# Peptides against a protein of PDB entry 7K3S, part 16

Target 1, 60 residues: chain A of PDB entry 7K3S
Amino acid sequence: MEELSGKPLSYAEKEKLKEKLAFLKKEYSRTLARLQRAKRAEKAKNSKKAIEDGVPQPEA

## One batch from the design tools (peptide; made by RFdiffusion4, then SolubleMPNN)

Design b1_p12_5_s3 (from b1_p12_5, 6 letters changed)
Fold by OpenDDE base, seed 4:
Structure b1_p12_5_s3 (fold): chain B 60 residues (1-60), chain A 12 residues (1-12)
Amino acid sequence: as target 1 above (60 residues)
Amino acid sequence: EIEERLEEIKKL
């Protein structure tokens, strides 16, 4: 077990690390919401293709 | 400094 033999972080250094962590959590949540939206859009494209492949197009 | 790196990450 490597002893975390670092100097104790000052109050200011701890607050700055909390701000970093809050920022990273926000960007993670934003990225996750984008991924969930993309997965929903993919399902909506696949359902449109399944309807088009099941309806005989009127030959012109 | 840690601030410049945070401002660079906020621009992504």
Scores: peptide ipSAE 0.069, ipTM 0.691, DockQ to the pose 0.066
Fold by OpenDDE base, seed 1:
Structure b1_p12_5_s3 (fold): chain B 60 residues (1-60), chain A 12 residues (1-12)
Amino acid sequence: as target 1 above (60 residues)
Amino acid sequence: EIEERLEEIKKL
């Protein structure tokens, strides 16, 4: 077992790292949800164009 | 210093 030859983090340093990690996890989830919405919006734009190009207008 | 903080984050 390699002794982690580093100064033990204080309780306050550990809590600050937990807060930073929680913030980063939240921003990651927010960014992922934004990416998923963007991909869905792109598919919805492409499907509207495919319907407009693929429906024969009934000749009047 | 940074590596030790990263290793502590993995244990959290």
Scores: peptide ipSAE 0.107, ipTM 0.714, DockQ to the pose 0.034
Fold by OpenDDE base, seed 2:
Structure b1_p12_5_s3 (fold): chain B 60 residues (1-60), chain A 12 residues (1-12)
Amino acid sequence: as target 1 above (60 residues)
Amino acid sequence: EIEERLEEIKKL
């Protein structure tokens, strides 16, 4: 058993880790929102293609 | 090591 003799984090080290965690949570939320928008845009493109393949152009 | 540091942050 390696003793996890981790030196107690200083107040400044704890605050720096809280800031890093807050940043990572923000970037995760931004990435999730981008993924959700991409999935919606893909569905909207697939619906437009289904309309273009399904309408016979009236021959003039 | 990383897990212990995360649990200390969660207690604050």
Scores: peptide ipSAE 0.100, ipTM 0.708, DockQ to the pose 0.032
Fold by OpenDDE base, seed 5:
Structure b1_p12_5_s3 (fold): chain B 60 residues (1-60), chain A 12 residues (1-12)
Amino acid sequence: as target 1 above (60 residues)
Amino acid sequence: EIEERLEEIKKL
């Protein structure tokens, strides 16, 4: 058992850590939403390329 | 904002 050999966090220190955690959760959610948009855009590009390579161009 | 709040915790 590693005794957490530190003074118990004051009420003010706990509130400051909660604010930091709330901020990090907000930035994580924003970053995740950007990543999901990027993955959807990549899938849409790959699907367009697969359609272009799969249609015989009519010779003019 | 966050950096100032980090530096203020390191001083406690």
Scores: peptide ipSAE 0.093, ipTM 0.708, DockQ to the pose 0.048

Design b1_p12_5_s4 (from b1_p12_5, 4 letters changed)
Fold by OpenDDE base, seed 2:
Structure b1_p12_5_s4 (fold): chain B 60 residues (1-60), chain A 12 residues (1-12)
Amino acid sequence: as target 1 above (60 residues)
Amino acid sequence: EIEEKLKKIEEL
C-alpha cells in the first residue's frame, strides 16, 4: 500500500483542482459534440452522393 | 473509459 504521503491539499488547492476538472469536462463534452456532428455530416454526404449517383440524368 | 474516470473523481 503506497500511503499517499502527500501533504493534505489546502482548501484553495482543492478548489483550483475542482475548477480545472470542470473546465476539462466542458472541453471533453465540446470535443465529443464536434465529433458526433462530424460523423453525422459524413453520413449525410454519403447519402446525398448515393442519391446523385443513382439518378439517371435526363438525356437532352 | 475517460467518462468513468471523471465520474470517479467527482465522488472524492
Scores: peptide ipSAE 0.080, ipTM 0.720, DockQ to the pose 0.069
Fold by OpenDDE base, seed 5:
Structure b1_p12_5_s4 (fold): chain B 60 residues (1-60), chain A 12 residues (1-12)
Amino acid sequence: as target 1 above (60 residues)
Amino acid sequence: EIEEKLKKIEEL
């Protein structure tokens, strides 16, 4: 396994990586919240369709 | 999975 024999990151490079991590964590949490809302909306659409397809429309 | 990878990068 090639040791990642990169020079130790400078203090400034470490701080920039911490900022990138904080941003990625925020975007991850936002994406999870969107996914959960999308799954709830899909379940609500499928439940509405199942009610509409399961009620015989009275022939007028 | 992604959260564990992010935590591992914070330890470096």
Scores: peptide ipSAE 0.110, ipTM 0.739, DockQ to the pose 0.067
Fold by OpenDDE base, seed 4:
Structure b1_p12_5_s4 (fold): chain B 60 residues (1-60), chain A 12 residues (1-12)
Amino acid sequence: as target 1 above (60 residues)
Amino acid sequence: EIEEKLKKIEEL
């Protein structure tokens, strides 16, 4: 365990750190939700392509 | 894992 070899943070520095962490958590959750939507959309595209390649299009 | 580390830092 690295000892947190730092001067004790002031109250104002702790509050600023909490604000930065809350922002980072929000951006992480937004990015994770985007990634999960992208993975679902990719799976849906791959499933449609596998069905379309298996149906002979009627020659017009 | 990342969410648990963030929660642990909010407790300090």
Scores: peptide ipSAE 0.111, ipTM 0.738, DockQ to the pose 0.065
Fold by OpenDDE base, seed 1:
Structure b1_p12_5_s4 (fold): chain B 60 residues (1-60), chain A 12 residues (1-12)
Amino acid sequence: as target 1 above (60 residues)
Amino acid sequence: EIEEKLKKIEEL
């Protein structure tokens, strides 16, 4: 067990750490939502190509 | 991985 042999953080240092954590959680969630949108957009592009390549032209 | 690290920081 590594004892975090660091000096006890002051109240102000703890609050600043909480703010940094909240910011990091927010940026993580934004990045994840961007990645999920990108994957959905890629799937939608690939499905359009699969429809365009996979429609047998009705022989007129 | 990142979520677990964030959880570990929330326990401090």
Scores: peptide ipSAE 0.107, ipTM 0.733, DockQ to the pose 0.071

Design b1_p12_6_s1
Fold by OpenDDE base, seed 3:
Structure b1_p12_6_s1 (fold): chain B 60 residues (1-60), chain A 12 residues (1-12)
Amino acid sequence: as target 1 above (60 residues)
Amino acid sequence: AVEEAREAAEKA
């Protein structure tokens, strides 16, 4: 058992930790949304390439 | 940042 030998966090320290947690949650959600957008963009590119490779270009 | 805030609070 690691002894939680930390003085009880002051009210100001608790508020600073809440702000930091809110910031980290916001950055996490932004990063997750970016990742989901990237995954959708890759799927859309792969689907577009599969359609483009499946359309016989009319030989001129 | 958190350590610096702890050190500032421990010095007050």
Scores: peptide ipSAE 0.179, ipTM 0.792, DockQ to the pose 0.019
Fold by OpenDDE base, seed 2:
Structure b1_p12_6_s1 (fold): chain B 60 residues (1-60), chain A 12 residues (1-12)
Amino acid sequence: as target 1 above (60 residues)
Amino acid sequence: AVEEAREAAEKA
């Protein structure tokens, strides 16, 4: 384990890292919301196709 | 990203 013997981050470096982390968390949340919307849209397409094809929906 | 932030602070 290489010791984290790097010089302690300055106050300005720590604030810049907090801003980068806040940005990444926001983009992650946006990407998850898009993925969840896409999965719901896919499920809705597949259920509509299953009704059209006369396949009984698997009762959950 | 952390090393780039260190290098930018050392040049400032």
Scores: peptide ipSAE 0.194, ipTM 0.803, DockQ to the pose 0.020
Fold by OpenDDE base, seed 5:
Structure b1_p12_6_s1 (fold): chain B 60 residues (1-60), chain A 12 residues (1-12)
Amino acid sequence: as target 1 above (60 residues)
Amino acid sequence: AVEEAREAAEKA
């Protein structure tokens, strides 16, 4: 076990860490939501293209 | 950033 050999964090340092953790959690959630939207949009584009490629163009 | 905050508190 690496002893976390550090003086106990002050109240102010603990609050600053809580704020950083809250920020990181928010940015993580935002990034995941963007990734999920991008994957859904890609699937929706691929399905539209598959429908368009599956419509026989009327031979003129 | 955490280390910097610790050094600032050790100097205070």
Scores: peptide ipSAE 0.185, ipTM 0.795, DockQ to the pose 0.019
Fold by OpenDDE base, seed 4:
Structure b1_p12_6_s1 (fold): chain B 60 residues (1-60), chain A 12 residues (1-12)
Amino acid sequence: as target 1 above (60 residues)
Amino acid sequence: AVEEAREAAEKA
């Protein structure tokens, strides 16, 4: 059990940490949504190319 | 980040 051998954070320090955590959660969600859009766009590009090249899509 | 917030509060 690592003793958190630090003085208890002040109210102002706790609020700054809550703000930093809220910001990081927002940026994580934004980045995840961008990654998911990029993966969907790549799948859509590959499927359009497979149709153009006359290759049967593998059934999902 | 936590230590930076602590150092900023000890300096205020």
Scores: peptide ipSAE 0.197, ipTM 0.805, DockQ to the pose 0.021

Design b1_p12_6_s2
Fold by OpenDDE base, seed 3:
Structure b1_p12_6_s2 (fold): chain B 60 residues (1-60), chain A 12 residues (1-12)
Amino acid sequence: as target 1 above (60 residues)
Amino acid sequence: AVEKAREAAEKA
C-alpha cells in the first residue's frame, strides 16, 4: 500500500482539481463526439462506394 | 500546471 503521504489538499486545490476534471470531461466528450462522427462518416463513405460499385454504368 | 500549483501551495 503506497502511503498517500500527500498533505490534505486545500479547498483551493480541490476546486482547481474539480475545474480540471470538468475540463477533461468536456474535452473527452468533444473527442468522443468527433470519433463517433468520423466513424459515421466512414460508414457513409463505404456505403456510398458500395452503391456506386454495384450500379452498372450504362455502356454508351 | 497542477504540480506547479501544489509546489506553490507547499511553499505558502
Scores: peptide ipSAE 0.158, ipTM 0.765, DockQ to the pose 0.020
Fold by OpenDDE base, seed 5:
Structure b1_p12_6_s2 (fold): chain B 60 residues (1-60), chain A 12 residues (1-12)
Amino acid sequence: as target 1 above (60 residues)
Amino acid sequence: AVEKAREAAEKA
C-alpha cells in the first residue's frame, strides 16, 4: 500500500478539488452526449444513403 | 494548481 503520505488538504484545497471534479464530470457528460449525437447522426446519414442507393434510378 | 497550493500551505 503506497501510503498517501500527503499532509491533510486544507478546507480551501478540498473545495478546489470538488470544483475540479464537478468540472471534469460536466465535460465528460458533454463529451459523451456529443459522441452519442454523432453516432446517431452517422447512422441517420447511412440509412438515408442506403435508401437513396436502393431507389432504382428511372432509366430514361 | 493543487500542488502549488499544497507547497504554499507547507511553507506557511
Scores: peptide ipSAE 0.155, ipTM 0.759, DockQ to the pose 0.017
Fold by OpenDDE base, seed 4:
Structure b1_p12_6_s2 (fold): chain B 60 residues (1-60), chain A 12 residues (1-12)
Amino acid sequence: as target 1 above (60 residues)
Amino acid sequence: AVEKAREAAEKA
């Protein structure tokens, strides 16, 4: 049992850690949403190419 | 940033 022999954080230190945690959670969620949009856009680009390469362009 | 907050509290 590692004794958390750290002095008890003051109220102000606990509030500052809560604010940092809230900020990190917000930035994580924003980054995850960007990654999910990028993956959807890549899939949509690859599906458009597969349709364009699969339709014989009418020789004009 | 966490350590700097701990060091500031140890100095007060």
Scores: peptide ipSAE 0.146, ipTM 0.758, DockQ to the pose 0.019
Fold by OpenDDE base, seed 2:
Structure b1_p12_6_s2 (fold): chain B 60 residues (1-60), chain A 12 residues (1-12)
Amino acid sequence: as target 1 above (60 residues)
Amino acid sequence: AVEKAREAAEKA
């Protein structure tokens, strides 16, 4: 167990960590929105293919 | 990255 050197983070270090956390949360949300958009686009492609192939769409 | 920021603050 590496001793978390029990030195309290300075005010400046805490603010820098808050900024890094805010940035990381923003990039996470952006990545999640991209993933959700990709999944919707895949569903739309599969639905179009199912119509073109004469396969009845599975009722949602 | 956090540890490197602590080491940089300890050297300042």
Scores: peptide ipSAE 0.161, ipTM 0.762, DockQ to the pose 0.020

Design b1_p12_6_s3
Fold by OpenDDE base, seed 2:
Structure b1_p12_6_s3 (fold): chain B 60 residues (1-60), chain A 12 residues (1-12)
Amino acid sequence: as target 1 above (60 residues)
Amino acid sequence: AREEAIEAAKKA
C-alpha cells in the first residue's frame, strides 16, 4: 500500500474515486432493492401458508 | 465499465 498519507490526490485520482463510489452506491442500491423484494415475497408466502394452516394472521 | 472499475480497484 503506497502511503497516500502525505500526497494530495491528483484530479484524475479524485475523479476515479468518484466513479468507483458512484458504481458502489448503484450496486448497493440494486442489492437493497433485491433484498427488499425477497423479504416481501417471503412475507407473502408465509401469509398464504398461515391462511392454509388456519393460523390466525398476526393482526397489524 | 463495471469490470474495468473492479480491476482498477484491485490494481490500486
Scores: peptide ipSAE 0.087, ipTM 0.729, DockQ to the pose 0.036
Fold by OpenDDE base, seed 5:
Structure b1_p12_6_s3 (fold): chain B 60 residues (1-60), chain A 12 residues (1-12)
Amino acid sequence: as target 1 above (60 residues)
Amino acid sequence: AREEAIEAAKKA
């Protein structure tokens, strides 16, 4: 068990950790927004295919 | 900012 009792972080080290955390939260939100867009695009493709398969092409 | 934060994390 590595002792998590490291030296008390300086003010500068705490601010650096806050900056890292803010960055990770931004990248998480960006990734989540990409995933949500991908899921919506997949649903929209499946609905377009269902419409295209459901329209009998008028034979000429 | 981002790259500096990564570089500082590699040096520590």
Scores: peptide ipSAE 0.095, ipTM 0.745, DockQ to the pose 0.034
Fold by OpenDDE base, seed 1:
Structure b1_p12_6_s3 (fold): chain B 60 residues (1-60), chain A 12 residues (1-12)
Amino acid sequence: as target 1 above (60 residues)
Amino acid sequence: AREEAIEAAKKA
């Protein structure tokens, strides 16, 4: 555990931490959106297979 | 920008 040097963070260090936090929030939101899209695409593929297996072929 | 922010995070 690096002892949080009891020196108050400079204005520049605080702005750099805000930028890092904004970046991490953006990457988190992007990753969640990708995960949700992947889960929806998987459900849509499984539903298409269930419809294709559940449509009785019209008897010729 | 992204790589620079990560590299600046490793140097700090």
Scores: peptide ipSAE 0.078, ipTM 0.720, DockQ to the pose 0.037
Fold by OpenDDE base, seed 4:
Structure b1_p12_6_s3 (fold): chain B 60 residues (1-60), chain A 12 residues (1-12)
Amino acid sequence: as target 1 above (60 residues)
Amino acid sequence: AREEAIEAAKKA
């Protein structure tokens, strides 16, 4: 068992870690929302092109 | 807040 003999984090260190975690969660959510919008826009572009080219859309 | 968190990550 590795002794987790890390000194107990002070209140200030815990609050700093909570702030870092909140920031990372916000940037993660922003990045996911961008990727999901990009994927939807790509699907919509490919779908419009497939209709224009006379290729039957696979109904999902 | 954001810039302080980035600077604190660069100094770690």
Scores: peptide ipSAE 0.076, ipTM 0.716, DockQ to the pose 0.043

Design b1_p12_6_s4
Fold by OpenDDE base, seed 1:
Order: sequence, then structure tokens, then C-alpha cells
Structure b1_p12_6_s4 (fold): chain B 60 residues (1-60), chain A 12 residues (1-12)
Amino acid sequence: as target 1 above (60 residues)
Amino acid sequence: AVEKAREEAEKA
């Protein structure tokens, strides 16, 4: 049993920790969405370059 | 930041 060897957090301290946790969860979700968007944009750029390098330009 | 919030709540 890990003894909770710290003074019990006050109600106000628990609410401040809940607010910090909610903020960190929001920033995590925002960062994850940015990372996923960046990976999709990189894949789309690489796919466009592969199409442009593989289509023979019609000689005029 | 959590420790500062504990120290401020212990002084109140």
C-alpha cells in the first residue's frame, strides 16, 4: 500500500489540478491533430511529386 | 507550479 505520505489536497488544490489536467488534455489533443495534419500534408506532397515525375509532359 | 499552488494554499 503506497501510503499517501503527503498532506491531503484541499478542495481548491484538487480543482486547480483538475483544471491543469483539462488544459493539458486539450493541448495534447490539439498537438495530436496538428501532427496528424502535418503527416497527411507530407504524404500528399510526396504523392504529388511522384505523379509529376511519372507523367511524361506532352511535348508541344 | 503544483508545489507553488500547495505553498500558497498552506499560507492561506
Scores: peptide ipSAE 0.162, ipTM 0.779, DockQ to the pose 0.020
Fold by OpenDDE base, seed 4:
Order: sequence, then C-alpha cells, then structure tokens
Structure b1_p12_6_s4 (fold): chain B 60 residues (1-60), chain A 12 residues (1-12)
Amino acid sequence: as target 1 above (60 residues)
Amino acid sequence: AVEKAREEAEKA
C-alpha cells in the first residue's frame, strides 16, 4: 500500500473540499433534472404529433 | 481549482 505521503489536509482545506463537493453535487442534480425535463418534453411533442397524424400510440 | 487550494494552504 503506497502510503499517501501527503501532509494531512488542514481543517480549512477540508472545509474548502466539502464546499466544492456540495457545489458539484448541486450542479449534477440541476443537470439531471434538466435532462429529465428535456426527455419528458420530447415525449410530449412526439405524442402530440402522433395524435395529430392519426397514428395509434404503441401501448407500453 | 484543487491544486490552487493546495498551493494557497502550503503558503499559510
């Protein structure tokens, strides 16, 4: 096991890493919610077109 | 950003 011979992170460095991790988790959740909204909006557009064109929706 | 934070802490 290579000992991670890095000096132990100070309290301030650990807090700065926690803040960065919290920010990245927030941006990930925002991006995921945006992707899910985009996929729902695409399905709703395709459904509206299929109803307008008289094509029966494939039962899921 | 992580590396810059390490450099700032090594100067303190």
Scores: peptide ipSAE 0.161, ipTM 0.779, DockQ to the pose 0.021
Fold by OpenDDE base, seed 3:
Structure b1_p12_6_s4 (fold): chain B 60 residues (1-60), chain A 12 residues (1-12)
Amino acid sequence: as target 1 above (60 residues)
Amino acid sequence: AVEKAREEAEKA
């Protein structure tokens, strides 16, 4: 049994950890939303390229 | 920042 020989976190330390956890959750959500936008943008670029390669340019 | 706040809280 590893004795968790940490003094019980003070109320202030618990609130500080809650604030940090809320911050980290917010940054995680922002990063996830950026990743999801990037993946959608890559799919949209790949679909646009597939359409552009599939449309014969009208020879002038 | 966490560690410094812990050290200040341990002095109080």
Scores: peptide ipSAE 0.162, ipTM 0.778, DockQ to the pose 0.020
Fold by OpenDDE base, seed 5:
Structure b1_p12_6_s4 (fold): chain B 60 residues (1-60), chain A 12 residues (1-12)
Amino acid sequence: as target 1 above (60 residues)
Amino acid sequence: AVEKAREEAEKA
């Protein structure tokens, strides 16, 4: 059992950890939003290709 | 940001 008996964090250290956590949550949310946008863009490209492959090009 | 915050916590 590693002794989690580290000195109690000061008020300033606790606020700094809250700021770090808020920053990490913001970056996580930004990355997740980018991933969700990429997945939606991929589905939209696949749907456009399925429509374009289903329309007979008028022979010139 | 996180690294600057570590350095400032090591100086305190």
Scores: peptide ipSAE 0.151, ipTM 0.776, DockQ to the pose 0.026

Design b1_p12_7_s1 (from b1_p12_7, 4 letters changed)
Fold by OpenDDE base, seed 2:
Structure b1_p12_7_s1 (fold): chain B 60 residues (1-60), chain A 12 residues (1-12)
Amino acid sequence: as target 1 above (60 residues)
Amino acid sequence: EIEEEAEKRLKE
């Protein structure tokens, strides 16, 4: 068993790592929400173009 | 960007 010969992190170091992890999770969630909105917007644009290309303009 | 903001919080 490799002894994890790292000095035990102080209470302050553990709290800083928890804050860093909470921040990174928040930024990940924001980025994921942006990606999901972009994919929905792309699908909505493609559906609008498919309707516009499939309706024969009434000949005047 | 995300790493730079995480480094700012580590230096506080």
Scores: peptide ipSAE 0.084, ipTM 0.738, DockQ to the pose 0.074
Fold by OpenDDE base, seed 5:
Structure b1_p12_7_s1 (fold): chain B 60 residues (1-60), chain A 12 residues (1-12)
Amino acid sequence: as target 1 above (60 residues)
Amino acid sequence: EIEEEAEKRLKE
């Protein structure tokens, strides 16, 4: 790992990093909420398919 | 990684 032995960040660079951090935290929370919704939708699809395949259609 | 590095740089 290269030691980022860079010059001390300016005030403006620190503020830009705070903005990036806030953005990344927001995108992380959005991605988690999307993942949880996707997992719920997949369970609902699998449950519908299991009911459809498990009920013998009455021959008319 | 990126978040921890950003938080480290804000504390310097």
Scores: peptide ipSAE 0.122, ipTM 0.763, DockQ to the pose 0.037
Fold by OpenDDE base, seed 4:
Structure b1_p12_7_s1 (fold): chain B 60 residues (1-60), chain A 12 residues (1-12)
Amino acid sequence: as target 1 above (60 residues)
Amino acid sequence: EIEEEAEKRLKE
């Protein structure tokens, strides 16, 4: 087990790490919400295509 | 990019 023999982080270094972690959590949540929206949009496109392929268009 | 934007937000 490598001893994390890092010097004790100063108060300022700990606050900087908390801010970086809060930012990364926000960007992760934003990316996850975008991915979930994309998956829902893909499912909606596939559902429209399945309805259109199952209805004979009336020949004009 | 993500780290540079994180550093920019830390200077605000």
Scores: peptide ipSAE 0.076, ipTM 0.731, DockQ to the pose 0.083
Fold by OpenDDE base, seed 3:
Structure b1_p12_7_s1 (fold): chain B 60 residues (1-60), chain A 12 residues (1-12)
Amino acid sequence: as target 1 above (60 residues)
Amino acid sequence: EIEEEAEKRLKE
């Protein structure tokens, strides 16, 4: 177990870690929102296909 | 991992 009991982080180092954490949380939330949109789009594609296979297209 | 380590270091 590496003892992370190094020197106490300076105020500037703590603020830099908060900024990194806020950035990572933002990128995580963005990625999760993309994944959720992709999953919804896939479900919407599958529901459209089920409607198209179930409705006789009016012969023009 | 990186986020948890960053959060740990902020609580010290």
Scores: peptide ipSAE 0.123, ipTM 0.765, DockQ to the pose 0.037

Design b1_p12_7_s2 (from b1_p12_7, 4 letters changed)
Fold by OpenDDE base, seed 1:
Structure b1_p12_7_s2 (fold): chain B 60 residues (1-60), chain A 12 residues (1-12)
Amino acid sequence: as target 1 above (60 residues)
Amino acid sequence: EIEEKAEEVLKK
């Protein structure tokens, strides 16, 4: 294990890192939710086209 | 390397 040979972070530095980590976790979750919505919307569009192309025209 | 990046992040 590389011992982190750095000076121990002050309380204020640790709180600033916690805030940055909380922000990054929030932005990650937001981006993931956007990606999941986009994938669902694409699947819904493709499913509508597959229904339109897959309805046998009633022979008149 | 990780510590130097952490310090750069702390300076911003």
Scores: peptide ipSAE 0.076, ipTM 0.695, DockQ to the pose 0.034
Fold by OpenDDE base, seed 5:
Parts: C-alpha cells; sequence; structure tokens
Structure b1_p12_7_s2 (fold): chain B 60 residues (1-60), chain A 12 residues (1-12)
C-alpha cells in the first residue's frame, strides 16, 4: 500500500481535483457511449447479412 | 479552462 504521506491538500486543490475527475468521467462516458453505438451498428450489419443470406432469391 | 489544463496534463 503506497502511503499517501503527502501534505494535506488545500480546499482549492481538492476542488480542482474534483473538477478534473468530473471532466474525465464525462469524457469516459462519451467514449463508452460511442463504443456501445459502434458495437450495436456492427451487430446490426451482421444481422442484416444473415437475413439477406437466408432469403431465397425468387428464381426467374 | 479545465479541458485545456486536462489536455496539458495528458501531453506530459
Amino acid sequence: as target 1 above (60 residues)
Amino acid sequence: EIEEKAEEVLKK
């Protein structure tokens, strides 16, 4: 366990760290939402191909 | 301000 034997952070330093953490959480959530959308789009492309390969073409 | 300071910390 690394002992956080650092000087006690001032109120202003703590608020600045909270702001940085809130920003990082926002960017993480944005990136995660983008990744989830990309995964859903990939799954939807794969399911469309499986439907197209399963429809008998009407013989002419 | 916070975004610019966060980018500066990620570039070091």
Scores: peptide ipSAE 0.051, ipTM 0.664, DockQ to the pose 0.055
Fold by OpenDDE base, seed 3:
Structure b1_p12_7_s2 (fold): chain B 60 residues (1-60), chain A 12 residues (1-12)
Amino acid sequence: as target 1 above (60 residues)
Amino acid sequence: EIEEKAEEVLKK
């Protein structure tokens, strides 16, 4: 039994920890949303290239 | 305070 010999966090320390966790969750969610947008933009670029390479350019 | 300090750390 490893004694969790950490003094019980005060109410103020617990609230500060909750605030830090809420902030980190917000930044994590923003980063994930940015990553998802980047992946969608990459797919959209690849789809545009596949359409452009598949359309015979009208010979002028 | 924590949010402002954390934004400063993310901007460096």
Scores: peptide ipSAE 0.046, ipTM 0.643, DockQ to the pose 0.077
Fold by OpenDDE base, seed 2:
Structure b1_p12_7_s2 (fold): chain B 60 residues (1-60), chain A 12 residues (1-12)
Amino acid sequence: as target 1 above (60 residues)
Amino acid sequence: EIEEKAEEVLKK
């Protein structure tokens, strides 16, 4: 059993850790939203190419 | 290890 050999965190230290966890959760959610947008944009580019390769360009 | 990292985070 690893003895939790640390001094018990003060109330102020616990609140500072909660604020850091809230910040980290916010940055995680922001990163996920960016990743989801990037994946949608990639799928839209790939679908546009698949349509352009499947339609004979009208020779004018 | 986790406690030392938590203390470093608390000092910043």
Scores: peptide ipSAE 0.077, ipTM 0.698, DockQ to the pose 0.036

Design b1_p12_7_s3 (from b1_p12_7 with E4K K5E E11K)
Fold by OpenDDE base, seed 3:
Structure b1_p12_7_s3 (fold): chain B 60 residues (1-60), chain A 12 residues (1-12)
Amino acid sequence: as target 1 above (60 residues)
Amino acid sequence: EIEKEALERLKE
């Protein structure tokens, strides 16, 4: 049985790890929201192209 | 401070 008995983290070390985890969760959520917006914007561009290709250009 | 250090380590 490998003793995972690394020295118990001090209160200050635990709080520092909670802050790091909160920061990483915030950056993950921000990145995920950017990815979801990019995917929606790509779909909206493809829908605009499908409408423009379906509108007869007025002959000049 | 911790957020700046974490952002700096993410750029390396």
Scores: peptide ipSAE 0.058, ipTM 0.693, DockQ to the pose 0.068
Fold by OpenDDE base, seed 2:
Structure b1_p12_7_s3 (fold): chain B 60 residues (1-60), chain A 12 residues (1-12)
Amino acid sequence: as target 1 above (60 residues)
Amino acid sequence: EIEKEALERLKE
């Protein structure tokens, strides 16, 4: 077992890493929510085009 | 504010 011979992280370094991890989790969740909204908006655009291509325009 | 400072200290 390779001893991870890294100096034990100080309490302050551990708290700084927890803050960085919390920030990254928040940015990940925000990005995921944007992606899910974009995918729903794209599906809604594609469904509108499929309806418009399938309705015969009334001849004037 | 703390989140901005934590990002700045990641670039050093």
Scores: peptide ipSAE 0.079, ipTM 0.724, DockQ to the pose 0.053
Fold by OpenDDE base, seed 5:
Structure b1_p12_7_s3 (fold): chain B 60 residues (1-60), chain A 12 residues (1-12)
Amino acid sequence: as target 1 above (60 residues)
Amino acid sequence: EIEKEALERLKE
């Protein structure tokens, strides 16, 4: 196991890293929620087309 | 804004 022999992060560097990770986690969660909403909207559009194409129009 | 400045100070 290569010892990550980097200088131990100072307390201030660790707090700065925690803040950056909290930010990235927040932006990830927002992006994921947008993606999940978009996928649900796309599935709902595709399901509406499948219903419209699958209803036999009554022959007049 | 504070979070953008914190990301910029990582590139130095």
Scores: peptide ipSAE 0.080, ipTM 0.725, DockQ to the pose 0.048
Fold by OpenDDE base, seed 4:
Formats: sequence, C-alpha cells, structure tokens
Structure b1_p12_7_s3 (fold): chain B 60 residues (1-60), chain A 12 residues (1-12)
Amino acid sequence: as target 1 above (60 residues)
Amino acid sequence: EIEKEALERLKE
C-alpha cells in the first residue's frame, strides 16, 4: 500500500477540492436526470407502438 | 466561468 504521504492540504487546496467536488456532483445529478428522462421517453415510445400494433387501423 | 476553469484544471 503506497502511503499517500502527501503533505497536509492547505486551506486553499481544500476549498479548491470542495469546489471541484460540488461541480462533479452537479454534473452527475444533471446527467442522471437526463438519463431518467431518456428512459421515460423510451418507455412512452414503446407504449405507443404497443397500442398502434394492437388496434387494427380502420381501413379508410 | 469558474466551472469552466475548474474543468480545465481537472485535465492537468
């Protein structure tokens, strides 16, 4: 196990890491919300296709 | 602006 014998982070380095972490959490939540929206849209498309394939189109 | 600079400094 390499000892992470890194010098104690300065106050400024800790604040920079907190900012980076807050940004990454924001981008993660945004990406997750996009993925959940895409999954809901896919389910809605599959439900429309199942209704259209199960109803005989009235021959006009 | 700060968010863009934080992303550039993650690639170094």
Scores: peptide ipSAE 0.074, ipTM 0.716, DockQ to the pose 0.057

